# Designs tried in a protein design run: peptides against a protein of PDB entry 3QIS. Part 169

Target 1, 334 residues: chain A of PDB entry 3QIS
Amino acid sequence: PSLELSRREFVFENVKFRQLQKEKFQISNNGQVPCHFSFIPKLNDSQYCKPWLRAEPFEGYLEPNETVDISLDVYVSKDSVTILNSGEDKIEDILVLHLDRGKDYFLTISGNYLPSCFGTSLEALCRMKRPIREVPVTKLIDLEEDSFLEKEKSLLQMVPLDEGASERPLQVPKEIWLLVDHLFKYACHQEDLFQTPGMQEELQQIIDCLDTSIPETIPGSNHSVAEALLIFLEALPEPVICYELYQRCLDSAYDPRICRQVISQLPRCHRNVFRYLMAFLRELLKFSEYNSVNANMIATLFTSLLLRPPPNLMARQTPSDRQRAIQFLLGFLL

## One batch from the design tools (peptide; made by RFdiffusion4, then SolubleMPNN)

Design b2_p18_8_s1 (from b2_p18_8, 5 letters changed)
Fold by OpenDDE base, seed 2:
Structure b2_p18_8_s1 (fold): chain B 334 residues (1-334), chain A 18 residues (1-18)
Amino acid sequence: as target 1 above (334 residues)
Amino acid sequence: MSFEEIHNEIRKEIESLR
C-alpha cells in the first residue's frame, strides 16, 4: 500500500485559549490495493498527539484512487492552558500516520501560543499589574516561581513577608475585579444569570480583552461575562480553595464557625478572592426577584469551581462529598 | 465591610493601573 499526502508541515500561528484552529490536508491512495491508515503513538508516547491537538478522521480506509481530507484541530482547553502559559509545553508535535502493512508518514506541527490570564495562578495574577500579553515570558516564569514561594510561606505561617523591594500584590486579580465590576453594574437584574450560556465569539472577545487590556467595559452580553467568570475559575491551576484544604472543608461543612476558620488558613490571595466572590454572590442573591438566582443554584454551580477535589481524589468523589461541598459553600451565601 | 465597600477599595488599586 502507498499514500500521497498534499502537505506534511503545519504551522499554527497565534494559538489562544479556547480558540479552535484547523489546518487541512489530503491523503490519497496512489496504490493498487485498499489501505487502512491510522495515527499512531511515537515510541514512549501514550497518545498519537499532544492533548491540544486532534486529527479528524484519526483512522480510515481508502480504496485505490480514493482521497480523504484530514483536519488537524488545535484547541487549548483548561487541561493544556497552564502548561502552555508557563512555556512547559509548546505548539510543537510530530504525528505518525501509519499505513497498515505499509510505511509511516511523518507530519510536523509547529506554531506559537499567546499566553492567557486564564489558567494562570491567583498568586501570579495578584502580582501581575499589567495585562498578561504585555508581560515578557521570562517575567511570567519568575511570577509563577515567586507565587509558589509566597504560597508556601503563607501556608507555613512563617516570618512576616519581608516587605522587601517587591511591589505589593493586588488584593485580588484585576481580571476577577473587572468581571465582577461588570456583573455588579449591569447583570444584577439580568434574568437567568449564570443559567443561560454565553456566546462563544463573545467569550473569545472577553478573554482577549482581559489578556490585552484593563478595559473600562467588558464586551459581550451579561451571560457571556458571567460564563467568562466561571471559565476563569475553572481554568485556575489551583482552585480558589486550595487542594490542601479540600477535605477540611468537607469535614466542616455543617459547622459555619469551623468553615470560617478553614478559609482563614488559605493563602492571602486565595482568601481575598474567596471572600470577595462570596460577598459578590451574596449581593446578587439580593436581586433574586430579577435575576432568578438562588443560593442552592449558586452553591451547586460554584462549588465545582471553587472547591475542586485534588487530582488524586477526583475519581473517588462521592455524591456525599459533593453534597458536603455544596453545604460548605451555602454557609457563606446564607 | 459590605460588598460595595470592598469592591470600591479594590477599584482604587485597579484604576491606578490604567
Scores: peptide ipSAE 0.774, ipTM 0.984, DockQ to the pose 0.867
Fold by OpenDDE base, seed 1:
Structure b2_p18_8_s1 (fold): chain B 334 residues (1-334), chain A 18 residues (1-18)
Amino acid sequence: as target 1 above (334 residues)
Amino acid sequence: MSFEEIHNEIRKEIESLR
């Protein structure tokens, strides 16, 4: 069997979080026999491509002189955004198109990723006084390393570090404040807030706006701004309630005093964000007659975002654990 | 602190970045 490929090199310029890019190519069976093709893992890889890449179709059958279009889809989800923001991963891959009883065909994927405040740690964002697109990638790496070290120090030292002449971190990420400021100003009376989905185009504009500027106003509908806050919280590499405290939150879920003590043990940035968001959500609940928002709905929605199980426990989360997690948040909303 | 108090405290930090 033999294939002809219309293209073998693909460049994905300016890849962004949640922005789908597509490149297409054709494969043609220029042989005299039917052939089966598939994308196969490289040596030592478990998958035929990186998590942000997909081929469609990834396999198929071609009759002699048949041609099929293959789409290469690049999409940075919450699962890939953090490693791309840090530069641990890059928009580079090699695909192996295997032909059964035939040859391998190599496709080169290249491009560049544009960092996002989505998928960046709270600690890094608290130090990030400029939009992430203004921050040199080298400085992003340094901010992540410094963030890790300060998280460890904050967990070990109950004593306020005399922060020397280094620029004081923000109390909360500017991006969270901007989203909340918009919602507080414009969305308190928004019917079905957090229940109606945003528009994908508006979500992209909001993300791009937060990545590139410190806007006075966020673009898009109140629903899109509300969903952008949810997406932001979901994309955090570590949830607002650190994984280390997850079990303690569940264990304390019915004791409001212990719940507050657990939250007090969060790293400064995480603790500030948690308290800020809970204060905001309690404020929204005062407008429940207008926005249809109730404490149970909010607790249920935000629990999955703020109080995620550690990756090693995700597969073992019981309905009881979910209910405890919801109850934990309810104690801060009521 | 009320939400508004916290929010307005942080506002000063954010406005200083503009």
Scores: peptide ipSAE 0.774, ipTM 0.984, DockQ to the pose 0.852
Fold by OpenDDE base, seed 3:
Structure b2_p18_8_s1 (fold): chain B 334 residues (1-334), chain A 18 residues (1-18)
Amino acid sequence: as target 1 above (334 residues)
Amino acid sequence: MSFEEIHNEIRKEIESLR
């Protein structure tokens, strides 16, 4: 069997978080026999492509003189955003289109990724005084390394080295403050806040706005701004409550004094963000008659974002663990 | 601190970046 491919080189320019890009090509069976095609892993890979790439269809049959359109879809989710922001991964891959009893056909994927404040650590964002698109990639790497070291020192209760040489970090990321400032000003009376989904186009505009500027006003509806805050918290590589404290939060869930002590052990930026968000959510609860927001709804929603199980324990989370996690958060909302 | 007190303290930091 033999295939003809209309294209073998694909370039995805300006790839962004949550923005789908598609490139299409055709495969044609120029042979005299039916053939089966499939995308196959390279020798050392478990998957035929990187997590941000997919082929559709990824396999199929072609009769003689049949042609099929294949879509190459690039989509950066929360699962790929962090490694692309750091430059650990890149918009580069090689796909192997295998023909049963035939040849392998190699497709080259290339492009560039535009970094996002979404999927960037709280520590790096507290050090980032400019929009992420103004920060050189080399400086992003330095900020993540410095942030990791500062997190470790904070967890070890090591005395911060003399504040004298490094610029003082922000109390919270500017991006979180901007989202919360909008919601506090304009969304306190918004019916079904955090319950109604935002518009995808507005979400993309909000992301692009936060990545490129320090706006006076965030574009989009209150629902889109609210969802952007949820997406931001979900995309964090480390949740607002660090994985190291997850079990201690569950164990303390019914003791408000121990809960406060556990939160006091968070890294400075994480602790500030947690206290700030809890203060904001308690403020929203004062407007429950207008926004339909109650403590149980907020606790249930934000628990999955703020108090995530470590990746190794996620598959083992019990209904009791989830209830303890909700109870932990309720102790800060009431 | 109230939400407004914390929020307005941070506001000064953010406004200094503009």
Scores: peptide ipSAE 0.774, ipTM 0.984, DockQ to the pose 0.832
Fold by OpenDDE base, seed 4:
Structure b2_p18_8_s1 (fold): chain B 334 residues (1-334), chain A 18 residues (1-18)
Amino acid sequence: as target 1 above (334 residues)
Amino acid sequence: MSFEEIHNEIRKEIESLR
């Protein structure tokens, strides 16, 4: 069997977080026998492609003289955004299109990724005084290293050195403040806030706006801005409540005093973000008659974002653990 | 601190970046 491929080189320019890009090519059976094709892993890989890439279809049968369109879909999810932001991974891959009892056909994937404040650590964002797209990639690496050291110092309750006023980290990421400022100004009376989904186009505009500027106003509907805050919290490489404190939060869920003590053990940036968000959410609850937001809804929604199980425990989360996690947040909303 | 107090404290930091 043999295949003809319309294209073998694919370039994905300006790949962004949550923005789907598609490139298509055709494969044709120019042989006289039916053939089965599949994308196969390289010798050392478990998957036929990187997590941000997909082929559709990834396998199939072709009759003689049959042609099929294959879509190569590039999509940076929350699972790939952090490693692409750091430059640990890149928009480069090689796909192996295998033909049963035939040849291997190599496809080259290349391109560039545009960094996002989404999927960047709270520590790095607190140090980041400019939009992420203005920060040289080399400085992003330095900011991540410095942020790791700051997190460790904060966990150890080491007094921050009196860093000059220019080098002092923000109390919270500017991106979180901008989202919350918009919601506080315009969304307190928004019916079905956090219950109505945003528009995908508006979400992309909000992400691009936060990545490229320090806007006076965020574009899009209140629903899109609200969802952008949820996406931001979900995309954090480490949740607002650090993984190390997850179990202690569950164990303390019914003791508000212990809950406050657990939160006091968070790194400074995480603790500030947690307190800030809880203060904001309590403010929204005052407008429950207008925005349909209640403490149980908010606790349920934000628990999965703020208090994520560590990756090693994710498969073991019980309904009881989820209820304890919700109860933990309720103690800060009431 | 109220939300407004915290939010307005942070506002000064953000406005200084513009």
Scores: peptide ipSAE 0.774, ipTM 0.984, DockQ to the pose 0.860

Design b2_p18_8_s2 (from b2_p18_8, 6 letters changed)
Fold by OpenDDE base, seed 2:
Structure b2_p18_8_s2 (fold): chain B 334 residues (1-334), chain A 18 residues (1-18)
Amino acid sequence: as target 1 above (334 residues)
Amino acid sequence: MSFEEIFNEINKEIESLR
C-alpha cells in the first residue's frame, strides 16, 4: 500500500483559548490495493497527538485512487490553557500517519499560542495590573512563581517579612471585577441570567477584550458576559476554594460558623474573590422577580466551579459530596 | 463590608489602571 499526502507541514498562528483553528490536507491511495490508515502514538506517547490537537478522520479505508480530506483541528480547552499560558507546553507536535502493512508518514505541527487571563492563577492575576497580552512572557513566569510562594506563605500564616518594593497586589483580579461590574450594572434585571447560553462569537470577543484591554464596557449580551464568568472560574488552575480546603468545606456544610472559618483560611486573593462573588450573587438574588435566579440554581451552578474536588478525588465524588458542596455554598447565599 | 463597599474599593483600584 502507498499514500500521497498533499501537505506534511502545518502552522497554526496566534492560537487562542477556546478558538478552533483548522488546517486541511488530502491523502490519496496511489497504490493498487485498498489501504487502512490511522494516526498512531509515538513510542513514548499514550496518544497520537497532544490534548489541544485532533485529526478528523483519525483512521479510515481508501480504495485505489480514492482521496480523503483530513482536518487537523487545534482547540485549547480548559484542560490545556494553563500549561500553554505558562509555556510548559507549546503549539508543536509530530503526527504519525500509519498505513497498515505500509509506511509511516510524519506530519509536523507548529505555531504560537497567545496567553489568556483564562487559565491563569488568581494570585498571578492579582499582581497583573496590565492586560495579559501586554505582559512579557518572562514576567508571566516570574508572576506565577511569586504567586506560588505567596499562596504558601498565606496558607502557613507566615508574617510577610520584607514588604520589599513589590507593588501591592489587587484585592481581586481586574478580569473578575470587569465581569462582575458589568453584570451588576446591566444584568441584574436580565431574564434567565445564567440559564441562557451565550453566543460563541461573543464569548471569544469577551475573552479577547479581557486579554488585551481594561474596557469601560464588556462587549456582548448579558448572557455571554455571565457565561464568560463561568468559563473564567472553570478555567482557573486552582478553584476559588483551594483544593486543600475542599474536604473541610464538605465537613462543615451544615455549620455556617465553621464554613466562615474555613473561608477565612483561604489565601488573600482567593478569600477576596470568594467574598466578592458571594456578595454579588446575593445582590442578584434580590432581583429574582426579574432575572429568574434563585439560590438553589446559583448554588448548584457555582458549586461545581468554586468548590472542585482535588484531581485525586474527582473520580470518587459521591452524590452526597455534591449535596454537601451545594449546602456549603447555600450558607453564603441565604 | 456590603457589596457596595467592596465594589467601590475595587472600582477605585481598577479605575486607576486605565
Scores: peptide ipSAE 0.305, ipTM 0.915, DockQ to the pose 0.801
Fold by OpenDDE base, seed 3:
Structure b2_p18_8_s2 (fold): chain B 334 residues (1-334), chain A 18 residues (1-18)
Amino acid sequence: as target 1 above (334 residues)
Amino acid sequence: MSFEEIFNEINKEIESLR
């Protein structure tokens, strides 16, 4: 069996978080026998492609002289955004198109990724006084490393922040402030806030706006701005309540005094973001007659975002653990 | 701290970045 491929090299320019890109190519059976094709893992890989790449179809049969179009889809989700922002991964891959009882055909994937404030750590964002697209990639790496070291020092109650050597970090990321300021000013009376989905085009505009500027106003509907806040919190590499405190939050869920003590042990940026969000959400609850927002809905929604189980425990989360997590947040909303 | 107190402290910091 043999195949002819219309193209073997693919370039994905300016790949962004949550923006789908597609490149298509054609494969043709130029042989005299039916053939089965499939994308196969390389010798050391578990998957045929990186998590941000997909082939469609990834397998199939071709009769003699039959032709099929294959789409190569590049999509950076919350699962890939952090490693691309840090430069740990890149828009580069090699696909192996295997022909049963035939040859392997190699496809080269290349391109560039544009960093996003989505999927960047709270610690790094507190150090970024400029939009992320203005920050050199080399400096992003340094900011993540410094952020990790400061988080560890804060958790260990080690050396006070040496006020003299580094620029003072922001109290909260400017991106969270921009989203919350907009919602506070314009969305307190918005019916079905956090219950109605935003528009995908508006979400992309909001992401691009936060990545490239410090706007006076966020573009899009109140629903799109609200969903952008949810997406931002979901995309965080570490949730607002650090994974290390997850179990302690569950254990304290029915003791409001212990709950406040647990929150006081968060790294400064995480603690500030948590207090800021809880204060904002309590303010929204005052307008419940207009915005249809209630404490149980908000607690249920934000629990999955703010108080995530560690990845190794996610599969073991019980309904009781989820209820305790909701109860923990309710103690800050009421 | 009230929402307003937290908000005003942060606002002053962010407005200084513009």
Scores: peptide ipSAE 0.301, ipTM 0.912, DockQ to the pose 0.822
Fold by OpenDDE base, seed 1:
Structure b2_p18_8_s2 (fold): chain B 334 residues (1-334), chain A 18 residues (1-18)
Amino acid sequence: as target 1 above (334 residues)
Amino acid sequence: MSFEEIFNEINKEIESLR
């Protein structure tokens, strides 16, 4: 069997978080026998492509002289955004299109990724006084490494570090402040806030706005700004409540005093963000008659975002653990 | 701290970045 490919090189320029890009090519069976094609893993890979890439269809059958369109879809989700922001991964891959009893055809994927404040650590963002797109990529790596060291120091030292002549980190990321400021100013009376989904186009505009500027106003509807806050929290590499404290949050869920002590042990930026969000959400709950927001809904929604199980425990999370996690947050909303 | 106290403290810091 043999194939003809219309294209073998694909360039995805300016790939962004949650922005789908598509490139298409055709494959034609120029042989005299039917053929089955599939994308196959390279020798050391478990998957035929990186997690931000997909081929559609990834396999198929072609009669002689049949042609099929294949879409190469690049989509950076929350699962890929962090490693792309750090430059640990890149918009580069090689796909192997295999023919059963035939040849391998290699496709080259290349491009560039534009960093996002979404999927960046709270520690790094607290050190970023400028939009992430103004920060040189080389400094993003240094900021992440330094942020990790500061997190460890903050966990070990009960004493405030005498912050030497380095610029003082922000109390909270400017991006989360911008989102919460907007919601506080404009969305407290918004019916069905956090219950109505935002518009995908508006979400992209909000992400791009936060990545590139410090706006006076966030674009889009209150629902889109609210969803952008949820997406931001979901995309954090380390949740607002650090994984190290997850079990202690569950164990303390019915003791409000212990819950507050657990939160006090968070790294400074995480603790500040948690307190800021809880204060905002309590304020939002005062407008429940207008926005239809209640403590149980908010606790349920934000628990999955703020208090995530460590990756190694995800598969073992019981309904009881979820209920404890919700109860933990309820103690800060009531 | 109230939300307003936290907000006002942070607001001054972010406004200085504009």
Scores: peptide ipSAE 0.306, ipTM 0.916, DockQ to the pose 0.853
Fold by OpenDDE base, seed 4:
Structure b2_p18_8_s2 (fold): chain B 334 residues (1-334), chain A 18 residues (1-18)
Amino acid sequence: as target 1 above (334 residues)
Amino acid sequence: MSFEEIFNEINKEIESLR
């Protein structure tokens, strides 16, 4: 069996978080026998491609002289955004198109990723006084490494070594502040806030706005700005309540004094963001007659974002664990 | 701190970045 490929090199320029890009090519059976094609893993890989890439179709049959279109889809989700922001991964891959009883065909994937404040750590964002697109990629790597070291020092109760002339971090990320400021000013009376989905085009505009500027006003509807806050919190590599404190939050869920003590043990930026969000959400609850927002709805929604189970426990989360997590958050909303 | 107090402290920091 043999194939002819219309193209073997693919370039995905300016890849962004949550923005789908597609490149297409044709494969033709120029042989005399039917063939089965499939994308196969490289040596030592578990998957035929990186998590941000897919082929559609990824397998199929071709009769002699048959042609099929294959779509290469690049999509950076919350699962790939952090490693692309840090430069740990890149928009580069090699696909192996295998023919059953035939040869392999190699496809080269390349391109560039544009960093996002979505999927960047709270620690790095507190140090980032400019929009992320103004920050050199090398400095983003340094900010993430420094953020990890600060978190470890905070958890170990190690005295901060002399703050060299490092600029004082922000109390909260400017991106969270911009979203919350907008919602506080314009969305307190918005009916069905956090219950109505935003528009996908507006969400992309909000993300691009936060990545490139410090706007006076966020574009889009109040629903899109509210959903952008949820997406931001979901995309955090470390949730607002650090994974190390997850079990302690569940164990303390019915003791408000212990709950406050657990929160006091968060790293400074995480603790500030948590307190800021809880203060904002309590303010929204005062307008419940206008915005239809209640404490149970908010606690249920935000618990999955703020208090995520560690990756090793994700598959073991019980309904009781979820209820305890909700109860923990309710103690800060009431 | 009230929400307004927290908000006003953070506002001053972020408005200084503009």
Scores: peptide ipSAE 0.304, ipTM 0.913, DockQ to the pose 0.804

